# Ledger of designs, part 11: peptides against a protein of PDB entry 5EG6

Target 1, 151 residues: chain A of PDB entry 5EG6
Amino acid sequence: RLRSQTVSTRYLHVEGGNFHASSQQWGAFYIHLLDDDESEGEEFTVRDGYIHYGQTVKLVCSVTGMALPRLIIRKVDKQTALLDADDPVSQLHKCAFYLKDTERMYLCLSQERIIQFQATPCPKEQNKEMINDGASWTIISTDKAEYTFYE

## One batch from the design tools (peptide; made by RFdiffusion4, then SolubleMPNN)

Design b1_p9_7_s1 (from b1_p9_7, 5 letters changed)
Fold by OpenDDE base, seed 3:
Structure b1_p9_7_s1 (fold): chain B 151 residues (1-151), chain A 9 residues (1-9)
Amino acid sequence: as target 1 above (151 residues)
Amino acid sequence: AKKVLYPPV
C-alpha cells in the first residue's frame, strides 16, 4: 500500500472547459499499476505485473511525492488514442493518459505545465479518439524500475 | 517503476 499527496484540484480538475496550468514541475515519475476497481484516494494498493494498455495506473512525482488522479494508459497511433488496445506497454510506442471517469480528458503538456486536454471523437472509428501532440508521451525507463515494459 | 516521461519534440 502506497500513500501519496493528491495534486491540487485547482489546476487539474477544472470543469466547464476551463483549466489552469499545474504548478507541478516536470520530472521523473513512479508508475504504479492498480486494479480496475481501485477507488480514488491518497492511499492505494499497488499490483504487481506487466503494465498493459487499458489498465489503470497512478503517476507519482519522484521529487514531491504528489500523485495525479487515476489514469488509464492508452496506446497512441499517430494523433489518435486507441480505446481497445490491451497489449503490453512498449517503450517503442507513444502513449496517452486518460483521466479515469472523465469525458475524454487526457494528460497534456502545455509549455512547461501539465493540463487536461479533451479529445475529439474520431468519426467512423468508434475505437479511436483524436488527441494533440501534447497529449502523446514517450516513456523512458530509469535504473530503478519496479515494472518491466514490453520491447 | 520510476520513469521519465517526454512529449514528442
Scores: peptide ipSAE 0.030, ipTM 0.606, DockQ to the pose 0.054
Fold by OpenDDE base, seed 5:
Structure b1_p9_7_s1 (fold): chain B 151 residues (1-151), chain A 9 residues (1-9)
Amino acid sequence: as target 1 above (151 residues)
Amino acid sequence: AKKVLYPPV
């Protein structure tokens, strides 16, 4: 299960003061668990423990120290983000990163760029928001023996 | 292309 830690990805890195995506380059990031009431800022208090869906996190570039705004990590079901899921983050499930205090904006990969994608409310299911595939992410845990995942 | 985050192993 996912904890506050250093992570790497091929699809997120910082160049020239901006966040970029690349299938050929690896970026390393700290993923930090925050309190729900933590304010936005360059300085923040990091919590220990397992990360659960619905909690607030910060992604910080390990090289430059640049950070994205506060994110809420949400569980993904098909092409929807779940608003009320609160179980521990698992390799078995895709996740989405909601930009906190926005109108349903999610971190999204589009071509070689990281953009914000606005989710659409699900009128029939109030606990879900519709996202695209670009807004769905996979996190692989360090403990691979504990999890079975599909590629 | 799948979007994957990896912790250090």
Scores: peptide ipSAE 0.035, ipTM 0.618, DockQ to the pose 0.042
Fold by OpenDDE base, seed 2:
Structure b1_p9_7_s1 (fold): chain B 151 residues (1-151), chain A 9 residues (1-9)
Amino acid sequence: as target 1 above (151 residues)
Amino acid sequence: AKKVLYPPV
């Protein structure tokens, strides 16, 4: 008899000073829009406006204040991250978080860990990079009064 | 903005 493996849903969470993937707990994060030329640091200047794919963002845990490095939010199409998409970020679309100034490293879920996954170039499609499923994320707004996604 | 991030199901 053959059976499929069950995969649990996990959430991005901060515990013990580390980012991890929890099956029981989720973390709320501030997603801050940065200028494209904003330098890396614990302190940063936040821009006003709606977030578009291709823009630089900071993810900050609302409870602990822990932050990830600067990320470029990119639209996902199936197993690929789009490098040139620039439309407003929508909750209807999956997204990927490219770690800025890395060699195609993306924020990725691997079991209980949050890791960096190196995307593979698409030789035939220069505007795409191949990512795994763990590098694809869904963003759900916790407070629509503060931010509205493009619909 | 406050966001909750979910990995793919």
Scores: peptide ipSAE 0.027, ipTM 0.605, DockQ to the pose 0.079
Fold by OpenDDE base, seed 1:
Structure b1_p9_7_s1 (fold): chain B 151 residues (1-151), chain A 9 residues (1-9)
Amino acid sequence: as target 1 above (151 residues)
Amino acid sequence: AKKVLYPPV
């Protein structure tokens, strides 16, 4: 007996001046690296260099120019955000976006909405916070690639 | 760099 799998996915998208989760459309975003002491604002100074976990970033829609508040990009291990990871951000790893200067609020997908979701402290591991699946993101390059497989 | 972000659903 054979089994088929259907997977539903949603993409971060900007429409009508709002961030939302679309099953039909996807948005491409610029991820800008900021200094840790950069103030919140529509205008910001971008620094050069590779983005590392723990650093402050700005997500900007490539089409509309809409931006989210300052975020700290954190590495994800299963359903936990790592607070002390500092290696370079990789497409091989899931990530979470902590809203800077909040009480453990993370960028989260909830049905069709993009919301802030409060992580729960992990008492046994102070360097981790428990998040839900909606707060775990995969970063995929917009570069086009084709793959061919041979048996 | 341009990125597309995908959360699990």
Scores: peptide ipSAE 0.025, ipTM 0.603, DockQ to the pose 0.091

Design b1_p9_7_s2 (from b1_p9_7, 3 letters changed)
Fold by OpenDDE base, seed 3:
Structure b1_p9_7_s2 (fold): chain B 151 residues (1-151), chain A 9 residues (1-9)
Amino acid sequence: as target 1 above (151 residues)
Amino acid sequence: AKAILYPPL
């Protein structure tokens, strides 16, 4: 008899010097708030305060120290990323990570790979971009002593 | 903040 398909949750993880999606291992990442005019680089200045949608952030692996390029965290409404939302980031809300200075490229999960997905403009809604399910993320804080998400 | 990231179910 054929075995039924297993459904499992995948997590952002770093292995072998690469970002990937794992169903068996999870990574803990620092989300650093940056100034809007901060340049790309290994060294950066971290700002204090609550993170809001529309702001620039840096994701850094707590174990390896590997980091993704500068991202803009955006609020998600169904299958769209909101371009003008600016309220505090909440763990109760879905979010998307826009790669700064790209043509609508978002951090995306595809099977076991982490890729860039190009969003398409939303017709007659200039404040929205259409994304796929793989570009939608949930965040759970592991250290509230440094930062508390809005509820 | 230190966080875990995963797609919503």
Scores: peptide ipSAE 0.333, ipTM 0.849, DockQ to the pose 0.072
Fold by OpenDDE base, seed 1:
Structure b1_p9_7_s2 (fold): chain B 151 residues (1-151), chain A 9 residues (1-9)
Amino acid sequence: as target 1 above (151 residues)
Amino acid sequence: AKAILYPPL
């Protein structure tokens, strides 16, 4: 007998000292804006202002304090990350997180795992890189008092 | 900003 299957979405989550993708639990993360010249490390200086695509950010778990390496938040169009977009980050708009100082590595959801996925260059459009579905993220603000995304 | 991250629906 065939039955319909409801597919659950997965959320970025920290458990057991690791980042993973959970269908049952979600993590709340601080997105901290950094200067473009900020060095990698556990200690960093947070910059004031609205977050724009192309800027460097730190994702920090609000519960555990665990952080990912420095990321560049990029705008997503279809299955491509835009390298030159610089408008304010909009809530609910798809974005990608490029791992800074890597060869086109992006934060990616693969089943229950969080991995680095290497984007493919777009030969005819040098301002774009091809990413997979797992490398596209949606951001929902949970603390509007602290930060309000552009609408 | 404090946010929840998940893939697009």
Scores: peptide ipSAE 0.345, ipTM 0.852, DockQ to the pose 0.072
Fold by OpenDDE base, seed 4:
Structure b1_p9_7_s2 (fold): chain B 151 residues (1-151), chain A 9 residues (1-9)
Amino acid sequence: as target 1 above (151 residues)
Amino acid sequence: AKAILYPPL
């Protein structure tokens, strides 16, 4: 497959009150599990338990407390997000973050920016939709607030 | 859980 652009080595980070993609610093984020019926807001009720694909989550910066809108964490298979996967989330697998209640919008890294990317439906596979490389994420569990990274 | 998020290399 010919990639439209090289996958960035940047990391989700909060700086200056904004989410961005940093090649120098790693942000540490809480991944909070929410109820499926949880409303959008700065205040939310967190559920206990292991996070599974298909569930609603909140990403909250451990340092600033800044949060992204409600997301549905989805399993990634190659260049597609799986709509019906429900197994436990593993850092060994790629994932995508669907912005809840949008038209296939996913959290995406583009250069230094964090944007929304609209996935394309898979005509032959209704349980999948195609995402770009920047919308595929890897998770590393940590208890630290942030890391410095050098390329 | 706390995590670092980055694109796969």
Scores: peptide ipSAE 0.305, ipTM 0.826, DockQ to the pose 0.068
Fold by OpenDDE base, seed 5:
Structure b1_p9_7_s2 (fold): chain B 151 residues (1-151), chain A 9 residues (1-9)
Amino acid sequence: as target 1 above (151 residues)
Amino acid sequence: AKAILYPPL
């Protein structure tokens, strides 16, 4: 018999110098747009403008200043990350964060931990990579922190 | 669901 499980909403959060996924607390992050040729480092040049899928971004905790490595934000279609989407990022749709210069590694939620998950190529569609549900994220503004998120 | 919160645009 098929069974359903309840999944609580979790938020990216920084505590004790580490990134984790919390159901109790949420972190407010700056999403900085970078140039495609920007090098990895603590200091970087931020570009102005709206973020589009396929662009390079830096996630920085507004409280601690702790940052993740450079990421490419990608549009999600069902359980796949789109490699060639370039439209503006929408808060109404799920997205994925590819770790730049890796072999298909994506930012992923696993219980209370933030890990890297390796996507697999989509055999039938060269412009897609298969990700798990844990690698799909919702972006929302801080003024909507009280809203309920749905799968 | 998983969320990343940032200041309003």
Scores: peptide ipSAE 0.273, ipTM 0.794, DockQ to the pose 0.045

Design b1_p9_7_s3 (from b1_p9_7, 3 letters changed)
Fold by OpenDDE base, seed 2:
Formats: structure tokens, C-alpha cells, sequence
Structure b1_p9_7_s3 (fold): chain B 151 residues (1-151), chain A 9 residues (1-9)
């Protein structure tokens, strides 16, 4: 007998030294803007300014300090990541996090795990890559005094 | 920026 499964909202979270997707707990992450030429590492220079799509960012857990590799934040249109969008990041828009210097790898939620998902080139549109729903994220600012996303 | 990340609903 087939029956529908209930899907709950999950949040990016760090527990036990690992990134995971939690239905019960959410993590607060610093999104640090980096220069495009910033090298990978635990130490990095944070750049001032509003974040735009296409820019390089570092996600750092505010509690544990755990960080993901350098990411390029990209705008999402339906099931595609836009490669050339450069407008200011909006909390109202879905975004994707491309792992910098990879072959189309994106930060992805799969059940309770955080994985890398390889996007497929869009045959008809070279400025887009096809991602799955798990690779689409919504961001909400937790400290408006610290940073205001574009509206 | 400080943010919460979750899949869009």
C-alpha cells in the first residue's frame, strides 16, 4: 500500500561538528562577503558591502564557527541557477550556493543530510544550470541591525 | 549578514 509522506521544513544546522538539515533546530549563520580572488581557508578577509548574486561568500555558524567552503551565491529561477545574475540578494528570492571552483556542485539538502549536488548544464540556455529543489535555499536575516538584505 | 537557511516552501 502506497501512502503519501509528510515533508517537514528543514533548516541548515550544525551539530556534532557536522552540517545537517534539522526539522527542529535552526542555525544562525554569518554570510561573509569575500573578494572574488579570496583563497580558500579558515582565515579570510571579509569585505564590506551589500551582497549581490554572483559574489563569493562564506557561511559560518555563529555558534560553532564551522564554515562551509567558499560559495558563490546565485539567483534561482524555477529549477535553474542563474549564472549571470548580479542584482542584490533578496530574502524574497530563492538562492543557490555554488561551491566555488567545482564542476557545478551546489549546496543541497537531502533528507537530514547536507550534500553536494551536481547541477546539469541547461542545453538551451548557457546562462543557467539545472538544480534540484534541495539545492534551493531561502535566507532570512536574523539580525537586521547587522545587515539588511535588498528589498 | 547573519541568516537562517532553509529550503523554500
Amino acid sequence: as target 1 above (151 residues)
Amino acid sequence: AKAILYPPV
Scores: peptide ipSAE 0.324, ipTM 0.845, DockQ to the pose 0.073
Fold by OpenDDE base, seed 4:
Structure b1_p9_7_s3 (fold): chain B 151 residues (1-151), chain A 9 residues (1-9)
Amino acid sequence: as target 1 above (151 residues)
Amino acid sequence: AKAILYPPV
């Protein structure tokens, strides 16, 4: 299993028209629920309801309006993304963002950059894919001024 | 650690 360590907490942020990971600044994002059949585009229809793992979402910067491609939010167990989890998304647990319609590409933090990381299939567990630490995210509300993650 | 912040529901 691939592992990447971070020295400090970094936050998804938009600066200069680009997504990056900042230890000092953070962006506030809307997580919009989409239908599974929703096509890619700047215009999309938001679905009502609580977000569950396995569903398609759009991350949109609340300030700039910049958005990432359609993502499937997946539950994380240790260093693996779960492909069949469908329970409600929890802010207390790690999650991964699979780039929809890709070959196991996940939203990943690499130093200050936001990249795509290709997960490795689990030979013995078809319902799991191996991701690195950089592909594991924690969702927190904007009302939280400080965040600390314990592994 | 990595965090995504969004407005409270």
Scores: peptide ipSAE 0.184, ipTM 0.736, DockQ to the pose 0.045
Fold by OpenDDE base, seed 5:
Structure b1_p9_7_s3 (fold): chain B 151 residues (1-151), chain A 9 residues (1-9)
Amino acid sequence: as target 1 above (151 residues)
Amino acid sequence: AKAILYPPV
């Protein structure tokens, strides 16, 4: 017998100096585009232009200024992250955030915690990595904070 | 669903 569970929308949020996932509060984050050869650090040079899949980004909390490590934003197809997609990022589609210079680690939501999840190589498709649902994110602008998400 | 909010582009 199959059972369904209702899952409320959760938002990336910073509280008490930590990143977490909240159903009640959301954080507004700047997504800064970086050069591919930009080094890790608190000081970085921001590039102008639309963000494309495959590019390096920094997520910075607009309130606290806290930032995650450098990420590569990747397009999601079903339960896989695409490694070679390079089209402009769409807010209508889910995306994944690869922790740059790691062994397939992705930003992941687990209940109220933000963790790293290791993707599995796709044996039949070299341009894809298998991720879980928790590693799939939706991006929306702040003016759409009341937007309803459908699963 | 999981959401990241940022200023409009």
Scores: peptide ipSAE 0.274, ipTM 0.792, DockQ to the pose 0.046
Fold by OpenDDE base, seed 3:
Structure b1_p9_7_s3 (fold): chain B 151 residues (1-151), chain A 9 residues (1-9)
Amino acid sequence: as target 1 above (151 residues)
Amino acid sequence: AKAILYPPV
């Protein structure tokens, strides 16, 4: 007998020294605010304050300490990333993570893999880039004592 | 902030 497919949520996770998407395990990550002119490296200076869209951040796994390259967190409107939004980051809103200093590359989920997806420029709207569904993320805070998202 | 990340459902 063939079993029907089930719909499951996938989470960003670190396993075996690699970032991947898991339906059974979730990772807890620190989102560190960086200065706009902070260079890439294992050591970095963390800024205080609320995170706003358009700012540079570092995602660090709380268990392994593994980190992704510097990212710019951007607001998402439907299937587009907004390039000029600067309001506080909210857990209720979708967001995208632009890989800093790349040609429109975004952090993306594809099945069980974490990849880079190149956004397409939006015609007649220079302040938007078109992304796929896999490049849209939801953030749930696990430690509001350290940081509270805007609501 | 410490957070969990996943695609919107």
Scores: peptide ipSAE 0.318, ipTM 0.842, DockQ to the pose 0.072

Design b1_p9_7_s4 (from b1_p9_7, 4 letters changed)
Fold by OpenDDE base, seed 5:
Structure b1_p9_7_s4 (fold): chain B 151 residues (1-151), chain A 9 residues (1-9)
Amino acid sequence: as target 1 above (151 residues)
Amino acid sequence: AKSILYPPL
C-alpha cells in the first residue's frame, strides 16, 4: 500500500483547456524528465531515468495533452521547499513544483483554482523557501491499487 | 488529498 499525507481533498485535473482542482476527480499526468538546459516549448526531449529533486520536469495531462510550463520538483520539509535536495523523489513525502525561471513562484491550490504562489526566502536557512500548504503536493503512482491517506 | 497521479518511476 502507498502511504500519503493529506493537506487538501482536491485533485489537479484539466477541464475546458484549463487546470482546475476537484474534490471528486483525480488528475492523471505524465511526468517527463528534461535536461536542465531544455528550452520551453510544446515539443521537448524526454530523458530516461529516475527523477530526483531539483530536476526539471514537464507535467502533461494524460487525457488532453495539456501541459504546464517547465517545473523544478523540490522536496518539502514542513512548510518549506528545499533548494538543494537531490535525492530520488519519494511518494512518501510531499513535494513542491517551482515554475522554472520565475521569482520563487510555485504551483498552488486555492479553492477550486490552480494559481502561482510566491515563496518567501528563509532568512535563517539559505537552502529553504517558505511555502504554504496549498503549494505542497502528494504524488501517487498510477499502478498503486491500494493507498492510505493520513490527516 | 491534493495529488497528481503519474506512472511509476
Scores: peptide ipSAE 0.079, ipTM 0.651, DockQ to the pose 0.048
Fold by OpenDDE base, seed 3:
Structure b1_p9_7_s4 (fold): chain B 151 residues (1-151), chain A 9 residues (1-9)
Amino acid sequence: as target 1 above (151 residues)
Amino acid sequence: AKSILYPPL
């Protein structure tokens, strides 16, 4: 399970006021759980507890303080993001970050840049949206006790 | 516990 905490990534970092991707540099971020009705702003109220799919989160660079817009963390199944999953975030599964209040825009890695990728609706599957591999993220805790295993 | 994020290459 994932809680509000400081995280690091090998690929995502902030340089020159922009988010960049690099295999050679490491970035550190805070992931904060927010209320569903929390408004966008430089200041926000952080909630304690385990993060669940469908909840609103903020990613803040620990070095510069730069933050991405409010995100909804969603569960990934193969090439799709699940819209109605609400179980605790599992480190055994990939996740996607939907940019809140957008038309299916997701945080995506493309080459050496972080961009927004627009998901497409799944035909006859209203609870799913089609994403690419670049929009799928893996979260790994250094403490294995935080892993949750499901059958 | 600290977490590490990995996007796909």
Scores: peptide ipSAE 0.046, ipTM 0.669, DockQ to the pose 0.072
Fold by OpenDDE base, seed 1:
Structure b1_p9_7_s4 (fold): chain B 151 residues (1-151), chain A 9 residues (1-9)
Amino acid sequence: as target 1 above (151 residues)
Amino acid sequence: AKSILYPPL
């Protein structure tokens, strides 16, 4: 389970005023839970509680303070993002970051760049969108981590 | 919380 806290993710790094990919360095970020109706801006109100899939979050670089636009964190199943998953975010699962208010745009690692990648609708499953591997992220908590295991 | 929005405004 994740709360608004410091997290680390592979490949995502901020340097020189830009988000970029780094295979050699791990980026440390604050992940902040926002209200669903929170407006876009450099200032925002952080909510308490566990972060669930489908909720709006802000990723803020712990070093530079640079932040991405509002994201909806979604659960990933293989090569698909689940649109209706609402369980607590687990470090055991990969996730995708949908850029809020876009047409299926997801945060994506492409070579050495961080880009927006448009997911493809899944015709057979309306609750899923097809993403590539670059749009699948692993989150590791750096401080207040709770692990939930299911047998 | 405060942040610097990327891309910059």
Scores: peptide ipSAE 0.222, ipTM 0.823, DockQ to the pose 0.377
Fold by OpenDDE base, seed 4:
Structure b1_p9_7_s4 (fold): chain B 151 residues (1-151), chain A 9 residues (1-9)
Amino acid sequence: as target 1 above (151 residues)
Amino acid sequence: AKSILYPPL
């Protein structure tokens, strides 16, 4: 299980007021759980509890305070994002970050840049959207005491 | 919590 806490992820870091991708660096971020009805803004209320897929989160750089827009963290199955998964987030699996209030836009790494990638609907599976490898992320908690491992 | 939104909306 993952709570609002500090996490690290590869290919995402902030430098010079911009988000950059780096194969050599693991960026340190706060991941904050928000209420589903929380509005976009530089100031927001953090919700307590374990983060589940489908919930709204904010990624904030632990050093600069730079933050991405509100994201919905979604479970990944191969190259698809699951739209209806609601179980606790597992650090054993890759996840996708849907940019809230967009048309299937996901946080994506492309040619060492952080971009929005538009997922393609799955014609035969309404609960899935097709993403690419660049839109699949691995998050690692910096606090092992707040992580529950299931094999 | 407070942050700096990027990119600006």
Scores: peptide ipSAE 0.229, ipTM 0.834, DockQ to the pose 0.411

Design b1_p9_8_s1 (from b1_p9_8, 5 letters changed)
Fold by OpenDDE base, seed 5:
Structure b1_p9_8_s1 (fold): chain B 151 residues (1-151), chain A 9 residues (1-9)
Amino acid sequence: as target 1 above (151 residues)
Amino acid sequence: MELSSYKAK
């Protein structure tokens, strides 16, 4: 299970005040759970507890303090982001970061750059949006973590 | 598309 904590992810780090991508580096970030009605800003209130898919989070660089806009962490199934998943976030699975209050924009790695990628609606499955591989992220806790295994 | 960012307080 994932809580508000410090996490690491590949391909994302901050240099010179900007977010950059590197296939050889793991960036360290605080992931903060927010209330669903929390407004955008440099100052925000952090919630305690396990992070669930569908909840609003903030990613803050542990080194520079640079932060991305509010994100909704979503569960990934193959090459789709699930819109209605609400179970606890698992480090065993990839996730996607939807930029809150955008038209299906997701945090994405492309050619060593961090960009926004617009997901495409899935006509046959209304609870899914189609994303690319660059919009699927792996996060690893840098502190105490709990794991759930499925048989 | 570039991402906007700011220093968190």
Scores: peptide ipSAE 0.061, ipTM 0.737, DockQ to the pose 0.879
Fold by OpenDDE base, seed 2:
Structure b1_p9_8_s1 (fold): chain B 151 residues (1-151), chain A 9 residues (1-9)
Amino acid sequence: as target 1 above (151 residues)
Amino acid sequence: MELSSYKAK
């Protein structure tokens, strides 16, 4: 299970007022759980508890306070994002960050840049849409005491 | 906690 907390990544940081990716630099962020009805804005209310797939989250730079737009964290299965998964977020699964209220845009790492990648609808499976590897993220915790793993 | 792109691995 993942809770709202401070997170870090080697491939996401803020510089010059923009989000950048670098293999040599680490970015520290707060991942905040939001209510599904929370509107977009600089001010938002953070929910307490464990994060589930399908829920809305905010990634906020711990240094600058810059934030990405509201994201829906979704479970990834192979090359697809699952639209209806709702189990607790786990380190055992890849995840994708759908930019809320967009046309299937996902947070994506491409050539050391953070971009939006448009997923393709999956014609055969209504509950899935196709993403690339750059839009698939792995969450790794350095503190096992705060997480529960499901097999 | 670390966020990592699958592509980057």
Scores: peptide ipSAE 0.036, ipTM 0.648, DockQ to the pose 0.043
Fold by OpenDDE base, seed 1:
Structure b1_p9_8_s1 (fold): chain B 151 residues (1-151), chain A 9 residues (1-9)
Amino acid sequence: as target 1 above (151 residues)
Amino acid sequence: MELSSYKAK
């Protein structure tokens, strides 16, 4: 299970007041669960509990305090983001970070840059939208007490 | 805990 906590991040770090991608550098971040109605801002109220897909989160650099805009964490199936998944975030699944209140913009790794990538709607499946590989992320916890295996 | 893109370096 994933809770609000400090995380170690590959390919994401803060330099010069901006978020950058680096294969050689690591960043430590807080991931915070927010209320769905929490407004955008530098100050925010953190909720307790397990993070579920579809919920709003904040990523904050533990060193600089720099934060990304509010994100909705979504489950990923292959190269699609699921819009209606609401189960607890699991290390068994990939995830995507939708920029809240945007037109299908997702946090994306492109070469050595962190960018916003616009997902393409899936005409056949309204509960999905297509993302690229750079917009798909893996969360790996070192806390084995919160990790559950299923056979 | 780590947050990583699954893209190759």
Scores: peptide ipSAE 0.024, ipTM 0.530, DockQ to the pose 0.042
Fold by OpenDDE base, seed 4:
Structure b1_p9_8_s1 (fold): chain B 151 residues (1-151), chain A 9 residues (1-9)
Amino acid sequence: as target 1 above (151 residues)
Amino acid sequence: MELSSYKAK
Protein backbone atom coordinates (compact mmCIF):
# COMPACT_ATOMS: atom_id res chain seq x y z
CA ARG B 1 0.00 0.00 0.00
CA LEU B 2 1.02 3.58 -0.66
CA ARG B 3 0.59 6.62 1.56
CA SER B 4 0.78 10.32 0.82
CA GLN B 5 4.43 11.12 0.18
CA THR B 6 6.97 12.76 -2.06
CA VAL B 7 7.31 11.08 -5.42
CA SER B 8 9.39 11.66 -8.51
CA THR B 9 8.53 11.26 -12.15
CA ARG B 10 10.65 11.55 -15.25
CA TYR B 11 7.78 12.74 -17.38
CA LEU B 12 6.36 15.54 -15.27
CA HIS B 13 8.05 18.77 -14.27
CA VAL B 14 7.13 22.41 -13.92
CA GLU B 15 8.74 25.04 -16.10
CA GLY B 16 7.53 28.52 -16.82
CA GLY B 17 4.45 28.03 -14.71
CA ASN B 18 3.25 25.04 -16.71
CA PHE B 19 3.47 21.29 -16.54
CA HIS B 20 5.83 19.75 -19.05
CA ALA B 21 6.92 16.26 -19.96
CA SER B 22 10.53 15.28 -20.47
CA SER B 23 12.55 12.11 -20.68
CA GLN B 24 15.61 14.10 -19.67
CA GLN B 25 14.31 16.02 -16.68
CA TRP B 26 12.77 14.83 -13.45
CA GLY B 27 10.17 16.45 -11.30
CA ALA B 28 9.50 15.86 -7.64
CA PHE B 29 5.88 15.70 -6.57
CA TYR B 30 3.74 15.02 -3.58
CA ILE B 31 0.93 12.57 -3.98
CA HIS B 32 -1.83 13.45 -1.55
CA LEU B 33 -4.92 11.51 -0.58
CA LEU B 34 -8.10 13.56 -0.54
CA ASP B 35 -11.61 13.02 0.63
CA ASP B 36 -13.95 11.87 -2.09
CA ASP B 37 -16.04 14.98 -1.49
CA GLU B 38 -13.11 17.41 -1.59
CA SER B 39 -13.75 20.27 -3.99
CA GLU B 40 -11.35 21.35 -6.67
CA GLY B 41 -9.07 24.22 -5.72
CA GLU B 42 -5.58 25.40 -4.97
CA GLU B 43 -6.14 24.78 -1.30
CA PHE B 44 -7.27 21.37 -0.12
CA THR B 45 -7.27 19.16 2.92
CA VAL B 46 -5.06 16.10 2.84
CA ARG B 47 -6.23 12.85 4.39
CA ASP B 48 -4.05 10.50 6.33
CA GLY B 49 -3.87 6.87 5.40
CA TYR B 50 -2.97 4.49 2.66
CA ILE B 51 -4.15 5.14 -0.87
CA HIS B 52 -6.58 2.70 -2.45
CA TYR B 53 -7.65 2.42 -6.04
CA GLY B 54 -10.72 4.50 -6.68
CA GLN B 55 -9.67 7.23 -4.27
CA THR B 56 -9.08 10.88 -5.10
CA VAL B 57 -5.50 12.14 -5.12
CA LYS B 58 -3.56 15.31 -5.87
CA LEU B 59 -0.18 15.49 -7.57
CA VAL B 60 1.63 18.60 -6.36
CA CYS B 61 5.00 19.89 -7.50
CA SER B 62 7.30 19.89 -4.49
CA VAL B 63 9.14 22.98 -5.71
CA THR B 64 6.45 25.32 -7.01
CA GLY B 65 3.38 23.91 -5.33
CA MET B 66 1.56 23.70 -8.62
CA ALA B 67 -0.92 20.87 -8.80
CA LEU B 68 -2.82 18.90 -11.37
CA PRO B 69 -6.58 18.70 -11.08
CA ARG B 70 -8.02 16.08 -8.79
CA LEU B 71 -7.33 12.58 -10.02
CA ILE B 72 -8.82 9.21 -9.27
CA ILE B 73 -6.16 6.53 -9.22
CA ARG B 74 -7.36 3.34 -10.89
CA LYS B 75 -5.91 -0.11 -11.30
CA VAL B 76 -4.89 -1.17 -14.79
CA ASP B 77 -5.21 -4.66 -16.20
CA LYS B 78 -3.54 -4.98 -19.59
CA GLN B 79 -5.00 -2.05 -21.53
CA THR B 80 -8.06 -1.48 -19.40
CA ALA B 81 -8.69 0.69 -16.39
CA LEU B 82 -10.72 -0.99 -13.69
CA LEU B 83 -13.51 1.23 -12.43
CA ASP B 84 -14.45 -0.71 -9.33
CA ALA B 85 -11.11 -1.86 -7.93
CA ASP B 86 -10.63 -0.60 -4.38
CA ASP B 87 -7.67 -2.53 -3.00
CA PRO B 88 -4.53 -0.73 -1.82
CA VAL B 89 -2.35 0.79 -4.51
CA SER B 90 0.59 -1.48 -5.23
CA GLN B 91 3.66 -1.33 -7.43
CA LEU B 92 2.70 -4.83 -8.54
CA HIS B 93 0.05 -3.25 -10.73
CA LYS B 94 -0.03 -0.53 -13.31
CA CYS B 95 -2.22 2.42 -12.53
CA ALA B 96 -4.07 5.13 -14.39
CA PHE B 97 -4.99 8.64 -13.34
CA TYR B 98 -8.54 9.54 -14.23
CA LEU B 99 -9.24 13.26 -14.26
CA LYS B 100 -12.10 13.53 -11.84
CA ASP B 101 -15.48 14.60 -13.19
CA THR B 102 -14.45 14.28 -16.83
CA GLU B 103 -15.75 12.07 -19.59
CA ARG B 104 -13.23 9.25 -19.24
CA MET B 105 -10.17 11.50 -19.51
CA TYR B 106 -6.87 10.05 -18.28
CA LEU B 107 -3.39 11.43 -17.76
CA CYS B 108 -1.35 10.20 -20.71
CA LEU B 109 2.19 10.41 -22.03
CA SER B 110 2.25 10.92 -25.78
CA GLN B 111 5.36 11.84 -27.73
CA GLU B 112 6.99 13.28 -24.62
CA ARG B 113 3.93 15.39 -23.87
CA ILE B 114 1.44 15.00 -21.10
CA ILE B 115 -2.07 15.03 -22.50
CA GLN B 116 -5.55 13.94 -21.62
CA PHE B 117 -6.56 10.73 -23.33
CA GLN B 118 -10.19 9.75 -23.60
CA ALA B 119 -10.77 6.14 -22.70
CA THR B 120 -13.21 4.01 -24.67
CA PRO B 121 -15.97 2.16 -22.87
CA CYS B 122 -15.82 -1.61 -22.83
CA PRO B 123 -19.10 -2.75 -24.36
CA LYS B 124 -19.11 -6.13 -22.67
CA GLU B 125 -17.63 -5.05 -19.35
CA GLN B 126 -19.13 -1.94 -17.80
CA ASN B 127 -16.61 -2.00 -14.96
CA LYS B 128 -13.73 -1.45 -17.41
CA GLU B 129 -12.70 1.10 -19.99
CA MET B 130 -9.94 0.88 -22.55
CA ILE B 131 -6.83 3.05 -22.32
CA ASN B 132 -3.57 3.10 -24.22
CA ASP B 133 -0.14 2.24 -22.85
CA GLY B 134 0.71 5.91 -22.49
CA ALA B 135 -2.05 6.24 -19.92
CA SER B 136 -0.65 3.32 -17.92
CA TRP B 137 1.76 4.28 -15.19
CA THR B 138 4.15 2.29 -13.06
CA ILE B 139 4.85 3.22 -9.47
CA ILE B 140 8.34 2.43 -8.26
CA SER B 141 8.59 2.71 -4.51
CA THR B 142 11.65 3.75 -2.58
CA ASP B 143 12.79 3.12 0.96
CA LYS B 144 10.78 6.17 1.94
CA ALA B 145 7.56 4.52 0.86
CA GLU B 146 5.62 1.92 2.75
CA TYR B 147 4.72 -1.10 0.71
CA THR B 148 2.52 -3.92 1.91
CA PHE B 149 1.84 -7.12 0.02
CA TYR B 150 -1.37 -9.04 0.56
CA GLU B 151 -1.98 -12.64 -0.42
CA MET A 1 8.97 6.87 -5.38
CA GLU A 2 8.99 7.11 -9.14
CA LEU A 3 6.12 7.37 -11.57
CA SER A 4 6.81 6.13 -15.07
CA SER A 5 4.68 5.59 -18.11
CA TYR A 6 4.48 1.95 -19.04
CA LYS A 7 4.92 2.78 -22.69
CA ALA A 8 8.10 4.74 -22.02
CA LYS A 9 9.80 1.92 -20.17
Scores: peptide ipSAE 0.087, ipTM 0.754, DockQ to the pose 0.042

